Peptides against a protein of PDB entry 6FBK. Designs and how they scored, part 23

Target 1, 90 residues: chain A of PDB entry 6FBK
Amino acid sequence: EDTGVRVELAEEDHGRKSTIALRLWVEDPKKLKGKPKDNGAIEFTFDLEKETPDEVAQEMIESGFFHESDVKIVAKSIRDRVALIQWRRE

## One batch from the design tools (peptide; aimed at target 1 G40 A41 T45 E62)

Design b2_p23_5_s2 (made by RFdiffusion4, then SolubleMPNN; from b2_p23_5, 10 letters changed)
Fold by OpenDDE base, seed 5:
Structure b2_p23_5_s2 (fold): chain B 90 residues (1-90), chain A 23 residues (1-23)
Amino acid sequence: as target 1 above (90 residues)
Amino acid sequence: KVEVKREFKVLDAEELEELKKLY
C-alpha cells in the first residue's frame, strides 16, 4: 500500500550494525489526514533490534511533524522500509 | 504523552531536492 510517505536509507547499509540511518518525507500529501509541517525531510536513526516504527511515529507526532491521526500511516511507511532492509540482509 | 528521545534532523525542501538528484 502506498502511504504517501517515502522512507529511504540515508546511508549505505552494509548489514553490519543494528542501527540504520533513515530519511523520511511526504511524497503524496493527500494520503495524510493532517497537513504536515513545511519541511523537506526528516532524518533519524533506527535501531532494528530495540525500536519500533510506532515509537518513532509517535515521537514525530509529539515533535509536531504530523497530525496525530496520521501516526499509523507514518509508522507503516517506516515499517515497510525496515522490513525491506531486514529482508535484504538475509 | 510520549517522550521524544531521538534526534530528528530536519532538511528543507532545497536540501531534499539535491539529495533526490542522487537517487
Scores: peptide ipSAE 0.659, ipTM 0.893, DockQ to the pose 0.857
OpenDDE base, seeds 1, 2, 3, 4: peptide ipSAE 0.654, 0.656, 0.657, 0.657; ipTM 0.891, 0.892, 0.892, 0.892

Design b2_p23_5_s3 (made by RFdiffusion4, then SolubleMPNN; from b2_p23_5, 7 letters changed)
Fold by OpenDDE base, seed 4:
Structure b2_p23_5_s3 (fold): chain B 90 residues (1-90), chain A 23 residues (1-23)
Amino acid sequence: as target 1 above (90 residues)
Amino acid sequence: KKPVKREFKVLNEEELEELKKLY
């Protein structure tokens, strides 16, 4: 499913640490709230052992990046990328 | 609301364009 949200590694993953740097950008401007409004990306760290995509997505909502109604698609985008990263580590 | 502690770095349009040039 194309969520309109893209998540990628913001650094090379050597599979050596539990934290990874991620970059999220939104292709659909309608899904953006606050800053950025038109175009941009959000970079953040994610702990593969301690954190969940749902929690991070909710924090993005609380920070004013997205509407409440888009929390699940944001979480899904993060989850899908994280799952892929974990798969490649195995 | 509980305060959001997570650090989010927002790339502006210019920074994003520079990033896209790497592709």
Scores: peptide ipSAE 0.585, ipTM 0.871, DockQ to the pose 0.640
OpenDDE base, seeds 1, 2, 3, 5: peptide ipSAE 0.581, 0.579, 0.582, 0.582; ipTM 0.870, 0.869, 0.870, 0.870

Design b2_p23_5_s4 (made by RFdiffusion4, then SolubleMPNN; from b2_p23_5, 9 letters changed)
Fold by OpenDDE base, seed 4:
Structure b2_p23_5_s4 (fold): chain B 90 residues (1-90), chain A 23 residues (1-23)
Amino acid sequence: as target 1 above (90 residues)
Amino acid sequence: KVEVRREFKVLNEEELEELKKLY
């Protein structure tokens, strides 16, 4: 599924720590609510052991980045990237 | 209402453009 949201590592992952830096940018401007309004990216840390993609997505909605209706799509995009990162660490 | 616990760094279009130059 093409969610229209792209999530990638904002740093090189050496598999040494549970926290990772992620970068999320939206390919579909219609999914943007607040800032950024046109183009841009959101960078944040994610704890692989303590946090969930759904929680982070909810925080992004609460921060005004996305519409409430897109929370699951945002969460899925984060989840898919996190899963790949965890897979590579094995 | 969910409590926001983390900082989100927003890159504007100019910053993103500079980032894309690295690719």
Scores: peptide ipSAE 0.591, ipTM 0.876, DockQ to the pose 0.732
OpenDDE base, seeds 1, 2, 3, 5: peptide ipSAE 0.579, 0.582, 0.590, 0.587; ipTM 0.870, 0.872, 0.876, 0.874

Design b2_p23_6 (made by RFdiffusion4)
Pose (drawn by RFdiffusion4):
Structure b2_p23_6 (pose): chain A 83 residues (1-30, 38-90), chain P 23 residues (1-23)
Amino acid sequence: EDTGVRVELAEEDHGRKSTIALRLWVEDPKDNGAIEFTFDLEKETPDEVAQEMIESGFFHESDVKIVAKSIRDRVALIQWRRE
Amino acid sequence: EEERRKKIRESLKFHPDVEEALE
């Protein structure tokens, strides 16, 4: 399927960086803006950031697993491109 | 966990123009 939540890199991926800057926005919902944040790959969880975006007024409380996966896919996509 | 959540919340930046934010 598709999530409709786009999560992309914010800064050039340099490798061997335990923290990465990401940008999240929505194009299909099936603040209306971009959300920039940092993510620790070895420590922080996509579900944890998703909940913070919940407790910060970006999405609904039960819309957490959906946003958590969209971040998770980007984290996965960055590490697969990191071989 | 609390320290991580705090850092996450402090790192949240909002940009109202998505096209500008992607450039």

Design b2_p23_6_s1 (made by RFdiffusion4, then SolubleMPNN; from b2_p23_6 with E1R K7R K13R E20A E23A)
Fold by OpenDDE base, seed 1:
Structure b2_p23_6_s1 (fold): chain B 90 residues (1-90), chain A 23 residues (1-23)
Amino acid sequence: as target 1 above (90 residues)
Amino acid sequence: REERRKRIRESLRFHPDVEAALA
């Protein structure tokens, strides 16, 4: 499924720590609300053991990066990337 | 006030990717 939101590792993953650096950007600039509209790329850390994609996506909405209506799309994009990362770690 | 502080703390964890922006 093409969500229009891309998430990838912002660093090389050696599988040594639970915290990873991620990069997120959208293909449709209308999905972004704040200054990130200039390049679309948002960088953030994600704790694989303590955080969930839904909670992190909600934090992004509350921080003003996305509309409330797009929370599930953002969460799904993060979830799919996180799942892939964990798959490769095992 | 606590809600405002929460929003500020949450916003600090997300920021533009400077490297990507300069590329």
Scores: peptide ipSAE 0.286, ipTM 0.727, DockQ to the pose 0.264
OpenDDE base, seeds 2, 3, 4, 5: peptide ipSAE 0.283, 0.286, 0.279, 0.280; ipTM 0.719, 0.707, 0.728, 0.706

Design b2_p23_6_s2 (made by RFdiffusion4, then SolubleMPNN; from b2_p23_6, 7 letters changed)
Fold by OpenDDE base, seed 5:
Structure b2_p23_6_s2 (fold): chain B 90 residues (1-90), chain A 23 residues (1-23)
Amino acid sequence: as target 1 above (90 residues)
Amino acid sequence: MEERRERIRKSLRFHPDVEAALA
């Protein structure tokens, strides 16, 4: 459950949109590669109906934000947050 | 060319938190 990757809402969720704004950052700077070495917080939108945590995590890796070995950790962190958001919407 | 172009386009969805950067 404690992956070392934080994912939170970057906006207030009123449960009306299929897309949400998320903020992601890592506690261990060694896991974060690429350009965002300045702050480390990555903001992005996530479509609750069309996208999956695994695909988004893979896209982040292809973009150079993480090592391939951390794909599942990133995906799990996104998944856990998304699941929590969806639970609260019901 | 198409693969690289698509990768660049997709990478634009991820960006530094502007609000956090300004704070």
Scores: peptide ipSAE 0.315, ipTM 0.720, DockQ to the pose 0.261
OpenDDE base, seeds 1, 2, 3, 4: peptide ipSAE 0.066, 0.058, 0.117, 0.287; ipTM 0.617, 0.603, 0.644, 0.719; seed 3 fails the geometry check

Design b2_p23_6_s3 (made by RFdiffusion4, then SolubleMPNN; from b2_p23_6 with E1R K7R K13R F14Y E23K)
Fold by OpenDDE base, seed 1:
Order: structure tokens, then sequence, then C-alpha cells
Structure b2_p23_6_s3 (fold): chain B 90 residues (1-90), chain A 23 residues (1-23)
């Protein structure tokens, strides 16, 4: 599914630690709220054992990066990438 | 929950240039 939100690894994953670095950007600049530029991206760490895509997405909304109505889209994009990473680790 | 939330906030870094960030 094309959500318009892209998430990728910001580092090489050796499958040795639960915390990974991810990078997120949106194709539609209208999805960004406030200061984020249309050519901007968010880099963040994600704990595969302790954190959830929903919680991280909510934190990004609270930080002013996205509109509240886009929380589920952001969370889904993170979830999809995390799932692929976990699949590769298995 | 607050401690986790603080860690998440600290982990967020915005890059104004996608091309630069994706290099």
Amino acid sequence: as target 1 above (90 residues)
Amino acid sequence: REERRKRIRESLRYHPDVEEALK
C-alpha cells in the first residue's frame, strides 16, 4: 500500500540490537505540519522490543511534525518497515 | 510511560534536506 509516507533504515542492521535508526519522509508536503520542509525527513531511533509504531507516530504528532488525522498513516508506514526488518532478522 | 516518551522525543532529528539525509 502506498501511504505517501516512506520509512527506511538510517543505518545498516546487523540484527544484534533491539534499537535501530530509521528515517521517515512524506511525498506530499501538505502532510507536514509547521516547520518541516517539503524536502525534509525525520530520523529517529526505534526500540523493536519496547516501542510500537502507534506510540512513535503519536509522539511525532505531539512534536508538531504531522496532523492528528495522519497518525494512522504514519504508524502504518513505520509498522510496515519494522515488519520487513524483523522478517529479515528471522 | 513518560520516560519512554522522553527517549522517543530525544531520538527525533529533523533533516531539512531529504537528499542530504538519505546519503
Scores: peptide ipSAE 0.262, ipTM 0.693, DockQ to the pose 0.849
OpenDDE base, seeds 2, 3, 4, 5: peptide ipSAE 0.237, 0.071, 0.224, 0.071; ipTM 0.685, 0.597, 0.679, 0.602

Design b2_p23_6_s4 (made by RFdiffusion4, then SolubleMPNN; from b2_p23_6, 9 letters changed)
Fold by OpenDDE base, seed 1:
Structure b2_p23_6_s4 (fold): chain B 90 residues (1-90), chain A 23 residues (1-23)
Amino acid sequence: as target 1 above (90 residues)
Amino acid sequence: REERRRRIRESIRVHKDVEAALK
């Protein structure tokens, strides 16, 4: 499914840490809050054992990166990437 | 939540440049 939100590893994953660095950006800049200079990718760490995509997405909304109406799209994009990473680790 | 917010940051690269490099 094309969510219009892309999430990728921001580092090489050796499967040794519970925390990973991720990078997120949107294909439609209208979904980003802020001025054009603020429309960059978002880099963040994600704890595979302690955190959920919904909680992290909500923190991004609270930080002002996205509209509240897009929280589920952001969360889904994070979830899908995290699931892929976990699958590769197994 | 404060700790989580500190782990979220914008990249220095512009959206267009980031997308071109990563996609």
Scores: peptide ipSAE 0.098, ipTM 0.597, DockQ to the pose 0.292
OpenDDE base, seeds 2, 3, 4, 5: peptide ipSAE 0.088, 0.082, 0.066, 0.088; ipTM 0.593, 0.585, 0.576, 0.598; seed 4 fails the geometry check

Design b2_p23_7_s1 (made by RFdiffusion4, then SolubleMPNN; its pose is not in this set)
Fold by OpenDDE base, seed 4:
Structure b2_p23_7_s1 (fold): chain B 90 residues (1-90), chain A 23 residues (1-23)
Amino acid sequence: as target 1 above (90 residues)
Amino acid sequence: SELKRRLERRKVRVLSVEEALAA
């Protein structure tokens, strides 16, 4: 499903390390309940073994990047990308 | 703060629209 939030690898994934670099940005703000900050993108690391999309999404909410009502849509966007990355690694 | 430490560990970098377009 199109969440309006896009998540991509910020680096090439060689499948060698558990930590990856991701880039996240809003493509369609109409899909969000709140108004996100007017940033171009957010780059961050994600540990495939230790972290969850929900935890990372919550951190972004606490940081003020997104409204609290959009935590699930942000988490889903991260989850979908992470799942794809893990699938390609298998 | 705890949040600050977590963000530092995650190496969060906020890109401007200009930077994002150039990436």
Scores: peptide ipSAE 0.547, ipTM 0.884, DockQ to the pose 0.760
OpenDDE base, seeds 1, 2, 3, 5: peptide ipSAE 0.542, 0.535, 0.534, 0.545; ipTM 0.882, 0.881, 0.880, 0.883

Design b2_p23_7_s2 (made by RFdiffusion4, then SolubleMPNN; its pose is not in this set)
Fold by OpenDDE base, seed 4:
Structure b2_p23_7_s2 (fold): chain B 90 residues (1-90), chain A 23 residues (1-23)
Amino acid sequence: as target 1 above (90 residues)
Amino acid sequence: DELKKRLERRKVKVLSIEEALAR
């Protein structure tokens, strides 16, 4: 399902570190219930071993990047990318 | 501020769309 939120690696993944750099931005704002504050992108680290997409999404909401009603769609976007990265590492 | 510290640990950077699409 197209969440309207795109998440990509911000760096090349060699499968050696548990921490990766991700880049997230809104590709289709119509898919979101709220209007994001920023029209650019967010680059951030994600620990594949210690963190969850839900926790990180909630942190972004608290930071004001997205409306609280969009926490699940943001989390899903991160989860989908993380799952793909982990799949490629196996 | 706890949130600020968390964001710092995550090394959050806000980029313009131009920067985000550039490689």
Scores: peptide ipSAE 0.406, ipTM 0.826, DockQ to the pose 0.884
OpenDDE base, seeds 1, 2, 3, 5: peptide ipSAE 0.354, 0.338, 0.392, 0.402; ipTM 0.790, 0.785, 0.816, 0.820

Design b2_p23_7_s3 (made by RFdiffusion4, then SolubleMPNN; its pose is not in this set)
Fold by OpenDDE base, seed 4:
Structure b2_p23_7_s3 (fold): chain B 90 residues (1-90), chain A 23 residues (1-23)
Amino acid sequence: as target 1 above (90 residues)
Amino acid sequence: SELKERLERRKLRVMSVEEALAR
């Protein structure tokens, strides 16, 4: 699904640790809160054992990067990437 | 920027386009 948000690995995943570095790109400018001119991407660590896409998305909302109405879209984008990573580890 | 600082306080790093593409 085209969510307007893209999430990718910011590092090579060797399947050895529970934490992974992710990078989030916003392709739909309407989803950016405010009008940042120079922001390219958000890089963050995701703990596969302790964190959830919903929690991380909510944290981004509370930080003011996205509108409240887009939290589920952001969470979905993270979830889809995490699911793919987990699948590849199996 | 203020947004960048807020995200960093929440352990989220905002990158420029150049930084993100360079890897």
Scores: peptide ipSAE 0.319, ipTM 0.798, DockQ to the pose 0.464
OpenDDE base, seeds 1, 2, 3, 5: peptide ipSAE 0.317, 0.314, 0.310, 0.313; ipTM 0.800, 0.806, 0.757, 0.802; seed 5 fails the geometry check

Design b2_p23_7_s4 (made by RFdiffusion4, then SolubleMPNN; its pose is not in this set)
Fold by OpenDDE base, seed 4:
Structure b2_p23_7_s4 (fold): chain B 90 residues (1-90), chain A 23 residues (1-23)
Amino acid sequence: as target 1 above (90 residues)
Amino acid sequence: SELEERLKRRKVRVMSVEEARAA
């Protein structure tokens, strides 16, 4: 499903390390319940072995990047990209 | 704060619209 939030690799993934760099941005703001900050994109690291999309999404909410009501949308966007990355590594 | 430390470890970088478009 189209969450309106896109997550992409911010670097080439060679499948050699557990930590990757991701870039996240809003493509369709009307898919969100709240109004995100007027940022172009957010780049961040993600540990494929130790972290979960829900935890990272919560951090973004606490940081004020998204409204609390959109935590699941953000988490899903990260999860979908992470799942794809993991699939490609196998 | 705990949040600040986590964000630091995550190396969060907020890009402007212009920066993101150019990336």
Scores: peptide ipSAE 0.499, ipTM 0.868, DockQ to the pose 0.763
OpenDDE base, seeds 1, 2, 3, 5: peptide ipSAE 0.482, 0.485, 0.482, 0.496; ipTM 0.862, 0.863, 0.860, 0.866

Design b2_p23_8 (made by RFdiffusion4)
Pose (drawn by RFdiffusion4):
Structure b2_p23_8 (pose): chain A 83 residues (1-30, 38-90), chain P 23 residues (1-23)
Amino acid sequence: EDTGVRVELAEEDHGRKSTIALRLWVEDPKDNGAIEFTFDLEKETPDEVAQEMIESGFFHESDVKIVAKSIRDRVALIQWRRE
Amino acid sequence: EEEEKEERRKKIRESLKVKPKPE
């Protein structure tokens, strides 16, 4: 399926960086803006960031698994492109 | 473990910035 939550890199992916900057926004909901944040690949969890975006007033409380996966896919996509 | 989780959550919250959507 599709999530409708776009998560992309914020800074050029340099490799061997344990922390990456990401940008998240929504195009299909099935603040209305972009959310930039940092993510630690070896430590932080997509679910943890999703909950913080919940506890920060971006999405509904039960909309956490959806946003967590959208971040997770980007983290996965960055590491697969990192071979 | 709880202290480490709280530190991470704090850092995550501090790193959140909202801007206009890109084109």

Design b2_p23_8_s1 (made by RFdiffusion4, then SolubleMPNN; from b2_p23_8, 8 letters changed)
Fold by OpenDDE base, seed 4:
Structure b2_p23_8_s1 (fold): chain B 90 residues (1-90), chain A 23 residues (1-23)
Amino acid sequence: as target 1 above (90 residues)
Amino acid sequence: KKKEREERRKRIRESLRVLPKPA
């Protein structure tokens, strides 16, 4: 499902590090229940071994980037990209 | 687990930065 939120690699993945740089932004705000506080892209490091999409999404909510009602679709967007990256590494 | 969660949140928070959307 199209969440309206895009997550992409902010760097080339050579499959060597447990951490990756990701960039997240809203493509279709109509898919969100709330209005994002920022119209930019969030760049962040994601540890494939230690972090979860839900926890990262929750931190973004607490930082004020998204409404609390959208935590799950943000988490899903991160999860889907991370899963794809891990799939390509195997 | 509390210490681990706190460290995880710290890592996440420190890694976040806002940039312009890609064109």
Scores: peptide ipSAE 0.350, ipTM 0.788, DockQ to the pose 0.911
OpenDDE base, seeds 1, 2, 3, 5: peptide ipSAE 0.330, 0.342, 0.339, 0.340; ipTM 0.783, 0.784, 0.784, 0.787

Design b2_p23_8_s2 (made by RFdiffusion4, then SolubleMPNN; from b2_p23_8, 10 letters changed)
Fold by OpenDDE base, seed 1:
Structure b2_p23_8_s2 (fold): chain B 90 residues (1-90), chain A 23 residues (1-23)
Amino acid sequence: as target 1 above (90 residues)
Amino acid sequence: MEEERRRRRERIRASLRVVPKPA
């Protein structure tokens, strides 16, 4: 399912560290219930071993980047990218 | 566990940065 939110690596992943840099932005705002705060991309670090997409999404909502109703959409976009990264590491 | 979660959330919040969208 296309969430309308794109998540990509902000750095080349060599599979050596548990933390990765990601960049997230909205490609299709129609998929979101709320209007995103910023027209830019959100760059952030993610700990593959300790953190969850839900935690990251929640912090983005609390920081005002997205409406609370879109927390699961944001979390899913992160989860899908993280899963892909993890699969490529194996 | 609650303290660890709080620390993770604080780290996440601190890492969020707005940058230009990729081309």
Scores: peptide ipSAE 0.736, ipTM 0.935, DockQ to the pose 0.907
OpenDDE base, seeds 2, 3, 4, 5: peptide ipSAE 0.735, 0.735, 0.735, 0.734; ipTM 0.934, 0.934, 0.934, 0.934

Design b2_p23_8_s3 (made by RFdiffusion4, then SolubleMPNN; from b2_p23_8 with E1M E3K K5R K11R K19L)
Fold by OpenDDE base, seed 2:
Structure b2_p23_8_s3 (fold): chain B 90 residues (1-90), chain A 23 residues (1-23)
Amino acid sequence: as target 1 above (90 residues)
Amino acid sequence: MEKEREERRKRIRESLKVLPKPE
């Protein structure tokens, strides 16, 4: 499903660390209910073992990057990328 | 449990930074 939010690796993944750098940005703002705060990309670290997409998305909402109504779409975008990364590691 | 959750949220918050969108 196209969420309109893109998440990519911000670094090369060698499959050796539990923490990875990700970059998230809006490709299609029409997919969002609210208006994003910034017109940039958010770079963040994600611990594959300890963190969840929902927690990261919630933190982004609390930081004001997205409207609270879009927490699930943001979380899904992160989840999908993380799942893909995990798949490639296996 | 709560302390661990707070520490995790703190790490997430501290790791956030805004960059230009990739072209």
Scores: peptide ipSAE 0.261, ipTM 0.758, DockQ to the pose 0.933
OpenDDE base, seeds 1, 3, 4, 5: peptide ipSAE 0.159, 0.195, 0.199, 0.218; ipTM 0.670, 0.750, 0.700, 0.774

Design b2_p23_8_s4 (made by RFdiffusion4, then SolubleMPNN; from b2_p23_8, 8 letters changed)
Fold by OpenDDE base, seed 5:
Structure b2_p23_8_s4 (fold): chain B 90 residues (1-90), chain A 23 residues (1-23)
Amino acid sequence: as target 1 above (90 residues)
Amino acid sequence: SEEERERRRERIRKSLKVLPKPA
């Protein structure tokens, strides 16, 4: 499903490190219930072995980037990209 | 544990930065 939120690699993934750089931004704000803080892209590191999409999304909410009602949609966007990256590493 | 979660959140927070959209 199209969440309206895009997540992409911010660096080339050689499949060697457990920590990767990701970039997240809103493509379709109509898919969100709240209004995002900024109209830019959020760049962050993500540990494929230790961190979860839900916890990262929650941190973004607490930091004020998104409304609390959109935590699940943001988490799903991260989860889908992370899953794809992990599949490609196999 | 809650302490581990707090340390993880702190690490995430420090890694966040806002940039212009790629496209």
Scores: peptide ipSAE 0.257, ipTM 0.775, DockQ to the pose 0.883
OpenDDE base, seeds 1, 2, 3, 4: peptide ipSAE 0.210, 0.253, 0.183, 0.194; ipTM 0.755, 0.774, 0.739, 0.748

## One batch from the design tools (peptide; aimed at target 1 I42 M60 S63 F65)

Design b2_p24_1_s1 (made by RFdiffusion4, then SolubleMPNN; its pose is not in this set)
Fold by OpenDDE base, seed 4:
Structure b2_p24_1_s1 (fold): chain B 90 residues (1-90), chain A 24 residues (1-24)
Amino acid sequence: as target 1 above (90 residues)
Amino acid sequence: LEKYNEKIRRAKEEKEKELKKELE
């Protein structure tokens, strides 16, 4: 499924820390409400042990980065990338 | 909202400073 939201590692993952740096951007600029730095991408830390994609997505909505209707799409994109990262660590 | 962008920027800057000190 193409969500139109891209999530990638913002740093090399050595599999040692529970916290990873992610970069998120949208293909359609109209979906991004805020004005993030770093070429329109949102870079953020994600704690694999303490945070969930839904919680982080909701926080982004509350911060004004996305419309409330896109929370599940954002969460799914984060979840998919996190799952892939977790798979690579095993 | 330090979790986003600025927090990453600061972390990178700190790593760069540490690397610079190691190379001096």
Scores: peptide ipSAE 0.110, ipTM 0.508, DockQ to the pose 0.142
OpenDDE base, seeds 1, 2, 3, 5: peptide ipSAE 0.073, 0.100, 0.099, 0.087; ipTM 0.528, 0.500, 0.502, 0.502

Design b2_p24_1_s3 (made by RFdiffusion4, then SolubleMPNN; its pose is not in this set)
Fold by OpenDDE base, seed 3:
Structure b2_p24_1_s3 (fold): chain B 90 residues (1-90), chain A 24 residues (1-24)
Amino acid sequence: as target 1 above (90 residues)
Amino acid sequence: LEKYNEKIREAKEKVKKEEEEKLK
């Protein structure tokens, strides 16, 4: 499923920390709200043990980066990338 | 937890300053 939201590692993952640095951006500029820095990309840390994609996505919505209607696709994009990272760590 | 670009920048600057202090 193509969400139109891209999530990548913002740093190399050595599999040592429970936290990872991620970079998120949308393919369609119309999906963005506000004035995100870094040419539209949002960098953030994600704690693999404490945070969930849904909670982080909701936080981004509340911060005004995306429309409320896009919370699920943002969450899914984060979830899919996190799952891939966890798979590589195994 | 550090969120969004500004917080990440602040964290990086803090680490840099701490490393500089260790070298003194």
Scores: peptide ipSAE 0.069, ipTM 0.485, DockQ to the pose 0.147
OpenDDE base, seeds 1, 2, 4, 5: peptide ipSAE 0.054, 0.040, 0.067, 0.033; ipTM 0.498, 0.426, 0.505, 0.408

Design b2_p24_1_s4 (made by RFdiffusion4, then SolubleMPNN; its pose is not in this set)
Fold by OpenDDE base, seed 4:
Parts: sequence; C-alpha cells; structure tokens
Structure b2_p24_1_s4 (fold): chain B 90 residues (1-90), chain A 24 residues (1-24)
Amino acid sequence: as target 1 above (90 residues)
Amino acid sequence: LEKYNEKLREAKKKKEAEKAKELE
C-alpha cells in the first residue's frame, strides 16, 4: 500500500542509541492540518524501547497535524520505517 | 516546520506527565 506518508531517518543511525531521529512528510498537502511554513515535514525523535508507532501517530493527530481518519496510515508508515531500521541493526 | 515540531514535543511532554500521574 502506498500510504502517501513518507518516513526517513533525519540523522545517520549508528545503532548505538535506543532513540532515532525521524523525518515525516506527506505527499498530499491536504492530509496535513494547519499551515506548515515549509514542506510540511515533521522532525522528531523516536524511542525504540519506550514508544510505539500507534502512540506517536495518535499524538500527532491530537496535536492537529493530521485528520483522525489518517492515524492508522501515519502509524503504519512509522512502523514500516522503524522495522526497516531495526532490521538493519541486526 | 518549527511549529509542528514544538507541538509534538509539548504533546509528548503532557502525555508523559499524565502517565506518571496514573502510576501513582
């Protein structure tokens, strides 16, 4: 599934910390709520031990970044990227 | 960009504070 939500590493991952820096943006600007000044990208840290993609996505929705209907799509995009990063660490 | 990042940081901080309160 092409979610239209892209998640990438914001910094190089050396596999040493439980936290990673991520960058998230949407291909369709209509998916973003509010008026982002730049490309609408969100940069944030993700704790691989303490946080879940669903919780982080829900926080973004509650903060008004996305529509409630897109929470699962956002969570999936984060989850898929995190899983890929974890796979590379093995 | 900064506005969204700040809101996310504030939301995480609030959630962490609420979690700490529920564990008491």
Scores: peptide ipSAE 0.068, ipTM 0.552, DockQ to the pose 0.213
OpenDDE base, seeds 1, 2, 3, 5: peptide ipSAE 0.060, 0.050, 0.040, 0.068; ipTM 0.530, 0.461, 0.481, 0.531

Design b2_p24_2 (made by RFdiffusion4)
Pose (drawn by RFdiffusion4):
Structure b2_p24_2 (pose): chain A 83 residues (1-30, 38-90), chain P 24 residues (1-24)
Amino acid sequence: EDTGVRVELAEEDHGRKSTIALRLWVEDPKDNGAIEFTFDLEKETPDEVAQEMIESGFFHESDVKIVAKSIRDRVALIQWRRE
Amino acid sequence: SVKREFKVHNAEELEEIKEEVDEE
């Protein structure tokens, strides 16, 4: 399927960086803006950041697993491109 | 709990960000 929540890199992916800057926004919901944040790959969880975005007023409380996966896919996509 | 700060970009800045990302 599709999530409709786009999550992309914010800064050039340099490799061997335990923290990465990401940008998240929504195009299909099936603040209306971009959300930039940092993510620690070996420590932080996509579900943890998703809940923070919940407790910060971006999405609904039960919309957490959806946003968590969208971030997770980007983290996965960055590490697969990192071989 | 919230442990960090989120930088929020407005609609105009979002369109710029989308163009930059789609050019990659």

Design b2_p24_2_s1 (made by RFdiffusion4, then SolubleMPNN; from b2_p24_2, 7 letters changed)
Fold by OpenDDE base, seed 2:
Structure b2_p24_2_s1 (fold): chain B 90 residues (1-90), chain A 24 residues (1-24)
Amino acid sequence: as target 1 above (90 residues)
Amino acid sequence: MVKREFKVLNAEELEELKKEVEAR
């Protein structure tokens, strides 16, 4: 399912550490209910063992990057990428 | 709770990022 939000690794993943650097940006703003303030990307670290996409998404909302109505779509985009990363590690 | 750190890349940096991703 295309969320209109893209998430990619900001670094090479050697599968050796639980923390990874991710970059997130909007590819299709029409998929969002709110209007993102920035037209760039957001870089952040994510702990594969301790953190959840929902938590990170909420923190992005609190930081003002997205409207609260889009928290789930943002979380899903992160979750999908994390799932792929974990799948690749296996 | 601890405030998460977010690094903001501008549109130009995003374009460069997209090129890097495509090159992978």
Scores: peptide ipSAE 0.683, ipTM 0.902, DockQ to the pose 0.762
OpenDDE base, seeds 1, 3, 4, 5: peptide ipSAE 0.676, 0.676, 0.675, 0.680; ipTM 0.899, 0.897, 0.898, 0.899

